# Designs tried in a protein design run: peptides against a protein of PDB entry 3V4O. Part 42

Target 1, 234 residues: chain A of PDB entry 3V4O
Amino acid sequence: DQPLAKDKVALLIGNMNYREHPKLKAPLVDVYELTNLLRQLDFKVVSLLDLTEYEMRNAVDEFLLLLDKGVYGLLYYAGHGYENFGNSFMVPVDAPNPYRSENCLCVQNILKLMQEKETGLNVFLLDMCRKRNDYDDTIPILDALKVTANIVFGYATCQGAEAFEIQHSGLANGIFMKFLKDRLLEDKKITVLLDEVAEDMGKCHLTKGKQALEIRSSLSEKRALTDPIQGTEY

## One batch from the design tools (peptide; made by RFdiffusion4, then SolubleMPNN)

Design b1_p12_4_s4 (from b1_p12_4, 6 letters changed)
Fold by OpenDDE base, seed 1:
Structure b1_p12_4_s4 (fold): chain B 234 residues (1-234), chain A 12 residues (1-12)
Amino acid sequence: as target 1 above (234 residues)
Amino acid sequence: MPIGLQSYSPEL
């Protein structure tokens, strides 16, 4: 039978105008385009730009309040980031230089909280770097995740690598969104969809050997972003 | 037209 979502909720964050770090451009366009696409998929979308640490934490809290049993939750982030010891950290625009984990939001912590809501699907699309931050030697002790078999990570880049945006005349997408947006509306299992995006990205000559999509999932059901919301007709 | 890449990781 066709999987059903109790509801579909997305939080999109694009950080560009960093106070103490290089400014970015693509997150503006990426968030906008992804917002429009997800709304076509009947997601309730909250899209925010240039969030401070305080604002990011509040946004995540509000996002979590919208999650409940069977709800599809999607978190998209575009901006500076890093990965230490398998934990992904999103960097707020007011983060100091250098930043540490205490200045940032840990994605795995958010996942833990999403699991507590008994969501139907947890999707993370992380358009950020995954390089080690040598200025942060803190090893987060996270609570063990539940075995929910409903988790999908789409990393814009490989472990230990960087994610990029294209620089040319005018605004352009980040590399990840450039390819994601072309397939996002396809009625396919989300991991299959992302795999196709990975293949498309792999053909990009600009990022050959520099950036590649990584998919990490434990999704045991054929769930898609196109899945109908319970009680609705499509 | 110049084409380049901007990293999402600042130098630390």
Scores: peptide ipSAE 0.285, ipTM 0.794, DockQ to the pose 0.815
Fold by OpenDDE base, seed 4:
Structure b1_p12_4_s4 (fold): chain B 234 residues (1-234), chain A 12 residues (1-12)
Amino acid sequence: as target 1 above (234 residues)
Amino acid sequence: MPIGLQSYSPEL
């Protein structure tokens, strides 16, 4: 039988206009297109661009307030980022150069807080680099995660690797979103959907051997972004 | 055709 969501909530963050780091272009288009797609899937979507550390933390706090038992939560981030010791860090636009974990938002901390809300599904789509930050020598001590079996990570790139956008005279998607947007509306288990995106992305000659989608999941139920909201008729 | 790639890494 088809799983139901109590509600569906998404926070989309695209950071481009960094103060102390190279500016990006694709997050503008990527957030816009993903917003439209998720709204077609009946997600309540909050989309924000160019957030400072303070604004990002506030946005995450507000996002968490919308989560509750059985709610589907989706966090999408496009921008600069890094990964140290298996922890993913999203870089705010006002981050210093070099930045450290204290200047950034740890995705795994957000996941921990989402688990405390007893969500039905936790999806992270991280369109950022995953290289180690050599300027951050701190080892974050995080609380242990619960075993909820409702977690899906879609990393735009492999561990230790970079994510890219296409340099173009005009606006274009990042590599990840270029392929994700074509399949996002499909009625499939989210891990199956992302696997198909990974295959499509793998055919991109520009990033072959440089960027590949990584799926990391602990999902024991056949949950899809298309799952209906409980108490609603379609 | 695209003219290149921009890394999301700040060092580039």
Scores: peptide ipSAE 0.288, ipTM 0.787, DockQ to the pose 0.725
Fold by OpenDDE base, seed 2:
Structure b1_p12_4_s4 (fold): chain B 234 residues (1-234), chain A 12 residues (1-12)
Amino acid sequence: as target 1 above (234 residues)
Amino acid sequence: MPIGLQSYSPEL
């Protein structure tokens, strides 16, 4: 039997116009293209750009309200970010320089809250850097995660490494989305799909040795983004 | 001109 989703909901955040940090360009195009693709997959998509800390927290709260038992939840983020002690932090556009964990949103905290909703699938696509932020000495105390076996992380880059966009290309995708968009509609287990994206990205001469997709998953079922919604006739 | 890369990590 093919797995079914109770519903499919995605929150896409692209931060570009930072107040105290270098401005980015690709998140605009990346969020737009990903929105269109996910809608073709019958996701309910909320796409937001250039969010302050307050707005990001509100967006996540609203996203969580749409999650329930068996719902597929997908969070995509493109922007500045860092990783400390295995925790991923998304940086709002109004974050100070330097930013600290109190100014940012911790992805693992969001995952904990998603687990409480008893979701059918939790997908995180994080198009941000994963370098250590030496200005943040906070060691977060995280609540223990449940063993739900329905979690997939697609990191645009390796732990401790950087993610990039292409300069001087006008309106162009970031490196991750450039390859993700070509495969996203395929009817494959999400981890298999991302593995193929990783191989495609690995052929890019611009990022060889600089950026590589990392997949971290605990997914015990053959769940795909193409899985039909329960009760929907096609 | 060679196409460069912009990092998603600010200089901290």
Scores: peptide ipSAE 0.277, ipTM 0.790, DockQ to the pose 0.841
Fold by OpenDDE base, seed 5:
Structure b1_p12_4_s4 (fold): chain B 234 residues (1-234), chain A 12 residues (1-12)
Amino acid sequence: as target 1 above (234 residues)
Amino acid sequence: MPIGLQSYSPEL
């Protein structure tokens, strides 16, 4: 009697080699590890690195073409970002300094388009900062979202705060992925899974008082990333 | 190994 997915599709974007902003390191490792995990969960995964604005918009368009009624859609982003007026903006590698909303991709706009596809589940995992961008005074006017009760946001950090990667001599995950990867394969409602990740991350002394996972959800059914695809049940 | 944090919010 568990929920079934018509299909499961994920788009993973890791931006590191910014032209006008500090370069990052963790997104490479994070995208790679998350790709392997989601494929074990039978997701169809498209993983891309260092996308320009044009390439990011194209990737999102292609992702949306794979979505349909009952499909589970997951968008993961690791890179620079900001949040203005409750709207999350992913920053392409060719964004100017300073960047503005016109240079970036608005996550809430993507959500609106996913709702139009009548997806079964919409998951956003956003490993980016959520600080206000004072150089962007644009007030976006977005279409009202439908009441679909199938939306989960996993923000790597709380509102108005920063997300971090670990700096050391070797390869390392971002803080969010460090803890997410340990639980991602668990057969649990996605919000319950993320709550446990939040508790694990909360014990990290490196980021105590600096970064905390926020879960924002409207999910009325027990949907999990482990849910089987229609026709493939045991 | 040396450890530290790098913010995903660059100085603008």
Scores: peptide ipSAE 0.274, ipTM 0.792, DockQ to the pose 0.804

Design b1_p12_5_s1 (from b1_p12_5, 6 letters changed)
Fold by OpenDDE base, seed 1:
Structure b1_p12_5_s1 (fold): chain B 234 residues (1-234), chain A 12 residues (1-12)
Amino acid sequence: as target 1 above (234 residues)
Amino acid sequence: MEYIPENKLQPV
C-alpha cells in the first residue's frame, strides 16, 4: 500500500541580505525554484526571504501550527549557519557578529516540536555551512527525540564543512539546489532521491573534496514527496 | 554539466 499524507506543508527560508555577515545570492533563486517544485507536488508552501530572528521564530511557529497527525512537514533553509555538537543553527539576517545559539534557530528543537505533532514525515533540507562556531561554546542540552522513524535530513555539506554557491554575474543556484531540482519531482523514497542527488553532486569537479551531500535518516517507510494527499485522487 | 570556475565558489 502506498503511503498517504494527511497534508503536505513546507516552510522555505532563504537568508541572503545579512547585516553583519557576508551577503549571499543563491537563496533567492533556490527558494523560488524549490517553491515551484514543491507546489507541483501539492505542498502548501510558505516561502520567506531575509528573515530576522523574530520573523524566523514566528515563521517556524506558524509552520508548526499547520502540522498535525500524518502531515508531511518539510523545512528548507538556505543561508548562513553552523553546527555545534551535532546541532544545526540557522542564522537570521539580523544576527550579530559573532552570533551565538541564542541568536539563532536550532533545527533539532524544531524537529522535537514537529514530532509532538505526530507528523507523517519530517524532512529537513539544510543548505548551510556546518562548520563549528568557535564563538559559541554553549553545549545545548536537548530533550531526547521520540523514535518516530520518519525523519530525513539532507545536508548540503558534510559535518564540519562549508556549503557553496556559485558566484555568477547573474542569478545562480547553490550547489545543492542545482542538483536537487533535477530530481525532486521523481516518485521515489525521499532517501533514495537524495542519494541520487548526492551522486549527481559528486560528479561535479568543483566540489570534489569541498562539499558533499550528507543524508541522515531514520525513515522506516517508503515515503516520498510525491505521496498523494489522503482524500485526493490523482 | 555546466562548467563553473572554481574561483566562483562562495561559502554560504
Scores: peptide ipSAE 0.031, ipTM 0.679, DockQ to the pose 0.403
Fold by OpenDDE base, seed 4:
Formats: sequence, structure tokens, C-alpha cells
Structure b1_p12_5_s1 (fold): chain B 234 residues (1-234), chain A 12 residues (1-12)
Amino acid sequence: as target 1 above (234 residues)
Amino acid sequence: MEYIPENKLQPV
């Protein structure tokens, strides 16, 4: 039978106008395009740009308040980031240079909190670099995750690698969103969908050998972003 | 993220 979502909620964050770091362009377009697509999938979407640390933490808190048992939660982030010891850190626009973990938001901490809400599906789409931050040797102590078998990570790039955006005079997509947007509306298990996106990206000579989509998942059910919401007619 | 010039974009 068709899996059902209690509800579908997405938080999209695009950081581009950094104070102490290089400015980006793609997050603006990527957030807008993804917002449009997710709304077509009946997600309740909160889209925010250029968040300070304080604003990002507040946004995550508000996002978590919208989550409940059986709800599909999706977090998208485009901006600067890093990965230390398998933990992903999203960098707020007011982060110092160099930034440290205490200046950033840890994705795995957010996942832990999402699990406490007993969500039906947790999707993270992280369009950021995943290089180690050599200026931060802090090892975060995180709570152990529960075994929920409903987790999907789509990393725009490989561990230790960079994510790229196309440089235009105007607005342009990141490489990840360029391919994701073409398939996002397909009625497929989310891991299958992302796998197809990975293949599409792999054919792009622009990022060959530089950027590749990484999928990390523990998803035991055929959950799709197209899954209908309980009590709704489509 | 890093910038890639658009003129380097090559489709399959």
C-alpha cells in the first residue's frame, strides 16, 4: 500500500551574503526553485535567506515545532559549510573567520531532535562544501541517534570535497540543484530519485572529478516526496 | 561552495 505522510514540512536555508567569508550567488536561486517544487509536492515550506547564527537556530526551532509523529521533514541548506568527524556544520552569515563549531549549526544535532518528534521521514539536502575545518579541532559530543530507518542524506559533494556553483553575471544554480530540480517531482523512492540525480550529475564534465553526489540513507520503507498526506484527496 | 565559470560548463 502507498505510504502516507501525516504532513510534509520543509525548511530551506540559503546563505550567500557572508560577512567574513566569500559571498555566494546560487543559494538565492536554488532556494527559490526548490521552494516552488516542494510546494507542488504539498510541502509546507519555510524558505529563508542569509541567516545569522541566532536566526538559523530560531528557524530550526520553529521548524521542529511543525514536526510530529508521521510528518515528513526536509531540511535543505545551501551555503558555506564543513564536515569534521562525520558531523556536518552549516555556517551562518555572521560566522567569524575562521569559524568554529560553536559558531555553526550541526546537522546531526538537528536530526536527533527530529527523531524525537517521531517523524515519518527525515531528508537532508546539503549543498555545501564538506572539507575539514582545520581551524576547529573540537570533537562534538552528540547524543546517540535512534534506529528509525527513515533517514536520507543527499550531499551535494563527496566527503572532504567542495561543492560548486556556476558563475554567471546574473543568477545561477549550484550544480546539485541544477540536476535535482529536473527529477524532484518524480514519484519514486527518495533514495532512487537521488541516485538518478547522481547519475545525471556524473555526466556533467564541469564537475567530473571535482563534485559528486553522495547518498547516505537508512530508509526501510518506500517513502517518496510525492507520498500523499493522510486525510487529503489528490 | 566555489565558483565555476559558466564557460566551462560542458553537458554530456
Scores: peptide ipSAE 0.032, ipTM 0.656, DockQ to the pose 0.123
Fold by OpenDDE base, seed 3:
Structure b1_p12_5_s1 (fold): chain B 234 residues (1-234), chain A 12 residues (1-12)
Amino acid sequence: as target 1 above (234 residues)
Amino acid sequence: MEYIPENKLQPV
């Protein structure tokens, strides 16, 4: 009765050296630490830093090629972003100022494509701001999603709010990864795991009233990142 | 938990 993954694949993107926007630092260490953790969970991990729009689209395309029926897919993004009308947009390092949706990658479009692959689990961990981009007034028409009941969003911040990193001359985690990394290896349903991370973040005096984790899920099965890969013995 | 001053947060 243990849920099994056909395979486990993760794409991690950390954008920090923006051309036309403020530079970040946390994505470097966050991607590194998450890579190590997911590899311990037997994920096939592709980790990339400072991607242009072209490179990001190519990375997503390659990621999708690795997905198939029953495969666990995880997309992590750390960098600048925004949310318009419930759609999350990841900002490439070469995005203009101001940027618009045509310059960015829409997470919900990626989800649609993942559903077409009949994945076993779709996890999005988005460490980016979710504020409205006032310079983009386009209303996207999105394709209808399937009812797959295998979707989990972990937003580093609340809708309409900002995500934060620590101002440091050296390397330091973003707030989300600071707490996520302590629990990621736990053998728990992914939504339960993230809920515990949310509680840990809520106890942090640094971000109280400024940043809170939001979990949005439709997950009808007890799926965990620790689920074994089918055909393997551990 | 490492103590970090509140004013050391930067929006991403």
Scores: peptide ipSAE 0.027, ipTM 0.661, DockQ to the pose 0.397
Fold by OpenDDE base, seed 2:
Structure b1_p12_5_s1 (fold): chain B 234 residues (1-234), chain A 12 residues (1-12)
Amino acid sequence: as target 1 above (234 residues)
Amino acid sequence: MEYIPENKLQPV
């Protein structure tokens, strides 16, 4: 039988107008296009741009309030970021230079909180750099994750590498969204869908050797973004 | 397949 979602909720964050860091352009278009696609998939979508630390934390808190048993939760982030000791940090637009973990939002902490909600599916799409932040020497001590077998990470780039956007392109996508948007509506297990995106990206000569999609998952069921919401007829 | 010059890429 086809899996059902109790509900489908997405939080999309695009940070581009940084105060103390280089400004970006792609997050505007990427968030817009992803919003439209996820709405076609019957997600309840909250899309936000240029969030301060305070606003990001509030947005995540509100997102978590919408999660419950069997709900599909999707978090998309486009902006500056880093990865230290396997922990991904999203950088708010008001982060200082240099920024530290205390200025940023830890994705793994959000995952822990999502697990506590007994969600049906947890999807993270992270369009950010994953390089080490040498100015942050803190080692986060995170609580152990539960074994929920419903987690999917789509990293726009591999560990220790950078993610890219297209310069001087007006309303052009970042590299990750350029390929993701073409497949997002497909009725496929989310990990299979992302694998196809990875292959499409791998054929791009521009990013070869510079950016490669990484899929990290523990997903024991055939869950798709196209899965119907329980109690609804489409 | 679309060709994008390398000088069009910037890190995020």
Scores: peptide ipSAE 0.032, ipTM 0.666, DockQ to the pose 0.394

Design b1_p12_5_s2 (from b1_p12_5, 8 letters changed)
Fold by OpenDDE base, seed 5:
Structure b1_p12_5_s2 (fold): chain B 234 residues (1-234), chain A 12 residues (1-12)
Amino acid sequence: as target 1 above (234 residues)
Amino acid sequence: EVYIPENALQAV
């Protein structure tokens, strides 16, 4: 029996023009290309660039309002970030230098809220660094997550490592999106799809020993981004 | 694809 999505909703955030941190280039291209691909998969896509903390929180709130029982939710982020104690933090463009957790959005908190919506699938694609932020010594105590077995994290890089973009005169993808975009439309379980992306990236001479995709999942069903929306025909 | 030098990577 083929899995069905009640709906498919994606929020894509690309932060580039930071006020107090190095500017990035790839998020513009990555968000654009991912938007087009997800729309081909019948996702309702909201794509936003260069969000302040206030705007990011509002965007997440609006995204959550579109989620409900059985809905597929996908959050993509490209920008600066860090990971402390297993918690991923997305950095808004107006974050101070140095930034702390109170200046950033915690992905695991968003996941908790998505679980409360009883979503059918929760996918996080995080194209950001995962290095420890030594300037943030806070130890967040998060509520225990529910056992929903419908969670997939695609980290652009390994725990404690950096993610990279290509510095080129023309438009170029980040390393993660460079490989992800080639497989995203494939009709495969999302974890299988990401595993193949990981292998593709692992063969690249540019990233060997520097960046590797990490897949963290608890997905007990064969859910794919290509899954049809309930009540629709293909 | 276009050739990309090994030193063209920038951490995000």
Scores: peptide ipSAE 0.219, ipTM 0.730, DockQ to the pose 0.395
Fold by OpenDDE base, seed 3:
Structure b1_p12_5_s2 (fold): chain B 234 residues (1-234), chain A 12 residues (1-12)
Amino acid sequence: as target 1 above (234 residues)
Amino acid sequence: EVYIPENALQAV
């Protein structure tokens, strides 16, 4: 009994040219390569780079409009970020220094909105730091989540830890994408796939003890990124 | 596999 997706939609955001924070390089390459891979998986992909707060919020709104019952939704973010009280915040390129929650986009709020769309699968791939922002003492009050059992978080790093990119004269992948891209096309349950990526990161001398993938999921069905779209012929 | 030195990593 093969699981089916009504449709598959992905929003990829890569922020690198920050106005008030250190510039990054990997998001450019990572977004590009992930775009190509997800398109091979028949995702409808919207890829955006260097978004202001206003542009990011609009992009998320447009992304949500593409979601509906049974649709697979994937949100990928590469850029600066932080995590306070278990809530992940994506930092727009025009964020002030220091930034606060009102300057950023809360991933859990996006998840709440995705749940309201009755999606078939919600995947978040967050390639950002997860350190606490000491300049933001705001305790976020988020809406309660529904029990949908279709949620997968792939954090590029452990809670409270940093994510890394490779500094070369040219362009190179971030650490997370370096391992993810080798397995993303495999026909496996998404949590199994990510677990294998985690093992690859753990076995690599470069990343052992430096950066570890965290998988947080509530996925009661064998959903894969390779799942066919309803009504399509293969 | 391309060798990447540890000192080539930068936190994001």
Scores: peptide ipSAE 0.215, ipTM 0.729, DockQ to the pose 0.375
Fold by OpenDDE base, seed 2:
Structure b1_p12_5_s2 (fold): chain B 234 residues (1-234), chain A 12 residues (1-12)
Amino acid sequence: as target 1 above (234 residues)
Amino acid sequence: EVYIPENALQAV
Protein backbone atom coordinates (compact mmCIF):
# COMPACT_ATOMS: atom_id res chain seq x y z
CA ASP B 1 0.00 0.00 0.00
CA GLN B 2 1.59 3.22 -1.23
CA PRO B 3 1.78 5.98 1.39
CA LEU B 4 0.30 9.29 0.32
CA ALA B 5 1.07 12.85 1.32
CA LYS B 6 -1.71 15.38 1.70
CA ASP B 7 0.85 17.93 0.51
CA LYS B 8 4.62 18.36 0.56
CA VAL B 9 6.21 21.55 1.87
CA ALA B 10 9.86 22.41 2.40
CA LEU B 11 11.65 25.34 4.00
CA LEU B 12 15.30 25.70 3.04
CA ILE B 13 17.54 28.15 4.87
CA GLY B 14 21.13 28.88 3.95
CA ASN B 15 23.07 31.32 6.10
CA MET B 16 26.44 32.47 4.77
CA ASN B 17 27.08 36.16 5.28
CA TYR B 18 27.35 36.35 9.03
CA ARG B 19 28.03 39.72 10.59
CA GLU B 20 30.06 38.56 13.55
CA HIS B 21 31.13 35.05 12.50
CA PRO B 22 33.13 33.46 9.67
CA LYS B 23 31.41 33.69 6.33
CA LEU B 24 30.45 30.53 4.48
CA LYS B 25 30.05 29.72 0.78
CA ALA B 26 28.44 26.32 0.31
CA PRO B 27 24.93 27.18 1.57
CA LEU B 28 24.26 29.18 -1.60
CA VAL B 29 24.87 26.25 -3.91
CA ASP B 30 23.42 23.68 -1.53
CA VAL B 31 20.12 25.51 -1.11
CA TYR B 32 19.88 26.07 -4.85
CA GLU B 33 20.49 22.45 -5.79
CA LEU B 34 18.24 21.08 -3.06
CA THR B 35 15.49 23.46 -4.19
CA ASN B 36 15.62 22.07 -7.71
CA LEU B 37 15.58 18.49 -6.51
CA LEU B 38 12.68 18.94 -4.10
CA ARG B 39 10.65 20.70 -6.76
CA GLN B 40 11.14 17.67 -8.98
CA LEU B 41 9.60 15.73 -6.13
CA ASP B 42 6.58 18.07 -6.19
CA PHE B 43 7.48 19.83 -2.97
CA LYS B 44 6.34 23.36 -2.46
CA VAL B 45 9.69 24.92 -1.65
CA VAL B 46 10.52 28.17 0.07
CA SER B 47 14.25 28.87 -0.14
CA LEU B 48 15.82 31.72 1.78
CA LEU B 49 19.38 32.95 2.25
CA ASP B 50 21.10 35.01 4.94
CA LEU B 51 18.27 35.38 7.39
CA THR B 52 18.38 37.51 10.51
CA GLU B 53 16.86 36.17 13.70
CA TYR B 54 13.68 38.08 12.98
CA GLU B 55 13.48 36.78 9.43
CA MET B 56 14.23 33.20 10.45
CA ARG B 57 11.50 33.19 13.06
CA ASN B 58 9.04 34.63 10.56
CA ALA B 59 10.04 32.07 7.94
CA VAL B 60 9.48 29.22 10.38
CA ASP B 61 6.12 30.67 11.40
CA GLU B 62 5.02 30.88 7.78
CA PHE B 63 6.29 27.37 7.14
CA LEU B 64 4.23 26.05 10.05
CA LEU B 65 1.12 27.70 8.62
CA LEU B 66 1.50 25.54 5.52
CA LEU B 67 1.54 22.34 7.55
CA ASP B 68 -1.57 20.33 8.31
CA LYS B 69 -2.72 16.78 8.88
CA GLY B 70 -0.90 14.40 6.57
CA VAL B 71 1.40 17.04 5.08
CA TYR B 72 5.06 16.20 4.57
CA GLY B 73 7.24 18.88 6.12
CA LEU B 74 10.93 19.19 5.38
CA LEU B 75 13.26 21.69 7.02
CA TYR B 76 16.77 22.08 5.63
CA TYR B 77 19.35 24.31 7.23
CA ALA B 78 22.89 25.10 6.17
CA GLY B 79 24.95 27.48 8.27
CA HIS B 80 26.53 27.90 11.65
CA GLY B 81 24.99 25.96 14.47
CA TYR B 82 25.61 24.19 17.73
CA GLU B 83 24.10 21.54 19.95
CA ASN B 84 23.60 21.87 23.69
CA PHE B 85 21.99 19.16 25.80
CA GLY B 86 20.69 17.35 22.74
CA ASN B 87 19.07 20.47 21.30
CA SER B 88 20.09 21.81 17.90
CA PHE B 89 20.37 25.56 17.41
CA MET B 90 20.42 27.33 14.05
CA VAL B 91 22.39 30.58 14.07
CA PRO B 92 20.98 33.67 12.30
CA VAL B 93 23.35 35.91 10.35
CA ASP B 94 22.93 38.77 12.81
CA ALA B 95 23.70 36.66 15.87
CA PRO B 96 26.16 38.26 18.27
CA ASN B 97 29.58 36.89 19.09
CA PRO B 98 29.31 34.82 21.11
CA TYR B 99 25.76 33.74 20.38
CA ARG B 100 23.39 32.21 22.91
CA SER B 101 20.21 30.19 22.66
CA GLU B 102 18.10 33.33 22.92
CA ASN B 103 19.71 34.52 19.68
CA CYS B 104 19.11 31.25 17.84
CA LEU B 105 16.31 28.96 16.71
CA CYS B 106 15.88 25.63 18.47
CA VAL B 107 15.06 22.82 16.06
CA GLN B 108 13.37 20.70 18.71
CA ASN B 109 10.96 23.55 19.44
CA ILE B 110 10.08 23.62 15.75
CA LEU B 111 9.52 19.87 15.82
CA LYS B 112 7.11 20.28 18.73
CA LEU B 113 5.10 22.77 16.73
CA MET B 114 5.15 20.54 13.65
CA GLN B 115 3.76 17.65 15.69
CA GLU B 116 0.84 19.82 16.70
CA LYS B 117 -0.03 20.09 13.01
CA GLU B 118 -0.43 16.30 12.78
CA THR B 119 1.95 16.13 9.83
CA GLY B 120 2.44 12.92 7.90
CA LEU B 121 6.22 13.21 7.91
CA ASN B 122 8.75 15.51 9.56
CA VAL B 123 12.20 15.59 7.97
CA PHE B 124 15.06 17.69 9.29
CA LEU B 125 18.26 17.98 7.28
CA LEU B 126 20.74 19.91 9.37
CA ASP B 127 24.01 20.84 7.69
CA MET B 128 25.68 22.55 10.61
CA CYS B 129 28.19 21.88 13.33
CA ARG B 130 26.99 20.07 16.41
CA LYS B 131 29.67 21.12 18.85
CA ARG B 132 28.82 22.35 22.32
CA ASN B 133 28.59 26.12 22.67
CA ASP B 134 30.52 26.80 25.85
CA TYR B 135 29.34 30.41 25.91
CA ASP B 136 25.74 29.31 26.32
CA ASP B 137 24.93 27.92 29.74
CA THR B 138 21.18 27.99 29.21
CA ILE B 139 19.45 24.73 30.03
CA PRO B 140 16.40 24.55 27.80
CA ILE B 141 13.09 23.36 29.16
CA LEU B 142 11.30 21.68 26.29
CA ASP B 143 7.77 20.39 26.14
CA ALA B 144 7.43 16.66 25.82
CA LEU B 145 7.18 15.40 22.26
CA LYS B 146 4.24 13.37 21.08
CA VAL B 147 4.72 9.80 19.92
CA THR B 148 4.02 10.31 16.23
CA ALA B 149 6.54 7.88 14.70
CA ASN B 150 7.03 10.16 11.69
CA ILE B 151 10.31 11.94 12.47
CA VAL B 152 13.60 11.78 10.59
CA PHE B 153 16.75 13.72 11.41
CA GLY B 154 19.62 13.79 8.99
CA TYR B 155 22.55 15.38 10.77
CA ALA B 156 25.40 16.25 8.44
CA THR B 157 27.82 15.32 11.19
CA CYS B 158 28.03 13.37 14.43
CA GLN B 159 27.04 14.73 17.79
CA GLY B 160 29.78 16.97 19.15
CA ALA B 161 31.50 17.15 15.77
CA GLU B 162 31.92 19.70 13.01
CA ALA B 163 30.41 19.80 9.55
CA PHE B 164 32.43 20.95 6.58
CA GLU B 165 32.01 22.67 3.27
CA ILE B 166 34.27 22.34 0.27
CA GLN B 167 36.41 25.32 -0.63
CA HIS B 168 37.36 25.27 -4.30
CA SER B 169 38.25 27.92 -6.83
CA GLY B 170 34.58 28.05 -7.72
CA LEU B 171 31.31 27.40 -5.98
CA ALA B 172 31.00 23.90 -4.57
CA ASN B 173 28.74 21.89 -2.31
CA GLY B 174 29.17 21.12 1.30
CA ILE B 175 30.10 17.54 2.05
CA PHE B 176 26.58 16.56 3.06
CA MET B 177 24.86 17.97 -0.03
CA LYS B 178 27.55 16.61 -2.35
CA PHE B 179 26.37 13.09 -1.60
CA LEU B 180 22.73 13.79 -0.74
CA LYS B 181 21.97 15.25 -4.17
CA ASP B 182 22.97 12.02 -5.93
CA ARG B 183 20.31 9.96 -4.19
CA LEU B 184 17.55 12.37 -3.19
CA LEU B 185 15.28 11.47 -6.13
CA GLU B 186 15.36 7.74 -5.40
CA ASP B 187 12.05 6.08 -4.55
CA LYS B 188 13.11 4.69 -1.20
CA LYS B 189 12.10 5.04 2.40
CA ILE B 190 13.74 8.26 3.55
CA THR B 191 15.80 6.53 6.25
CA VAL B 192 17.08 3.98 3.74
CA LEU B 193 17.96 6.77 1.34
CA LEU B 194 19.90 8.63 4.01
CA ASP B 195 21.68 5.45 5.03
CA GLU B 196 22.96 5.06 1.48
CA VAL B 197 24.08 8.70 1.53
CA ALA B 198 25.95 7.97 4.74
CA GLU B 199 27.80 5.11 3.05
CA ASP B 200 28.70 7.25 0.06
CA MET B 201 29.94 10.02 2.32
CA GLY B 202 32.05 7.51 4.20
CA LYS B 203 34.01 6.78 1.04
CA CYS B 204 35.48 10.28 1.07
CA HIS B 205 39.00 9.84 2.39
CA LEU B 206 39.23 13.38 3.77
CA THR B 207 36.05 13.27 5.82
CA LYS B 208 36.51 9.70 6.99
CA GLY B 209 36.82 9.90 10.73
CA LYS B 210 36.10 13.63 10.55
CA GLN B 211 32.49 13.97 9.41
CA ALA B 212 29.85 11.26 9.28
CA LEU B 213 26.13 11.46 8.64
CA GLU B 214 23.97 10.63 11.64
CA ILE B 215 20.44 9.40 11.08
CA ARG B 216 18.03 9.66 13.98
CA SER B 217 14.53 8.48 13.23
CA SER B 218 11.23 7.32 14.57
CA LEU B 219 9.47 6.33 11.36
CA SER B 220 7.02 3.44 11.50
CA GLU B 221 5.85 3.71 7.88
CA LYS B 222 7.65 3.38 4.56
CA ARG B 223 7.50 7.10 3.81
CA ALA B 224 9.53 8.46 0.92
CA LEU B 225 10.08 11.92 -0.48
CA THR B 226 8.76 10.48 -3.75
CA ASP B 227 5.38 9.63 -2.22
CA PRO B 228 2.57 11.02 -4.37
CA ILE B 229 0.30 13.78 -3.21
CA GLN B 230 -3.22 12.58 -2.50
CA GLY B 231 -5.75 13.60 -5.12
CA THR B 232 -3.15 14.30 -7.77
CA GLU B 233 -2.71 12.22 -10.90
CA TYR B 234 0.80 11.31 -11.91
CA GLU A 1 36.32 6.76 -3.42
CA VAL A 2 35.69 10.49 -3.69
CA TYR A 3 38.85 12.57 -3.58
CA ILE A 4 38.82 15.93 -1.85
CA PRO A 5 42.02 17.95 -1.38
CA GLU A 6 43.13 18.42 2.21
CA ASN A 7 42.85 22.20 1.97
CA ALA A 8 39.33 22.04 0.56
CA LEU A 9 37.40 21.66 3.81
CA GLN A 10 36.16 24.45 6.05
CA ALA A 11 34.17 23.92 9.20
CA VAL A 12 30.76 25.54 9.20
Scores: peptide ipSAE 0.209, ipTM 0.739, DockQ to the pose 0.362
Fold by OpenDDE base, seed 1:
Structure b1_p12_5_s2 (fold): chain B 234 residues (1-234), chain A 12 residues (1-12)
Amino acid sequence: as target 1 above (234 residues)
Amino acid sequence: EVYIPENALQAV
């Protein structure tokens, strides 16, 4: 029996032109390419670049409004970030230096809100650093997550580690997207797909010992990004 | 501005 999505919605955020932090390049290309791929998978895709805190929060709110029971939700983020106490924080382009959690968007909070929508699948693809932010001593108290068994995290890097982009004369993908884009259209369970991406990334001589994909999931069903939308024939 | 060689890694 083929799993069905009520709908498929993705929010892609790429932050590169930071005001008070190092500029990035890869998010531009990464968001663009991922957008095209997800649209081929019949996702409704909202792609945004260089968002301020206010704009990011609004984008997430609007994204959440598109989620409902059985909907596949995918959040992709490329930019600066950090991880404190298991919580991932996306850094807006207008974040101060140093930034704190109050300046950033907590991914786990977004997940909680997605769960409240009774989504069919929650996928987070986080292409950001996961190093501890020593300037943020806040321990966020998050509400317990529901046991929905439909959550997949693809972290571009390991816990406590940095994510990288390769410097080229022209535009180039980040390391994560470089390998993700080659497999994204495959009709495979999303965790299997990401595992294959992880293997591909692991073969890259440039990032060996520096960056490795981490997959964290509680996905009890064989759900894929290629799953058809209910009411649509494939 | 610091020079970054071709194919160098930049942390994000």
Scores: peptide ipSAE 0.258, ipTM 0.734, DockQ to the pose 0.661; fails the geometry check

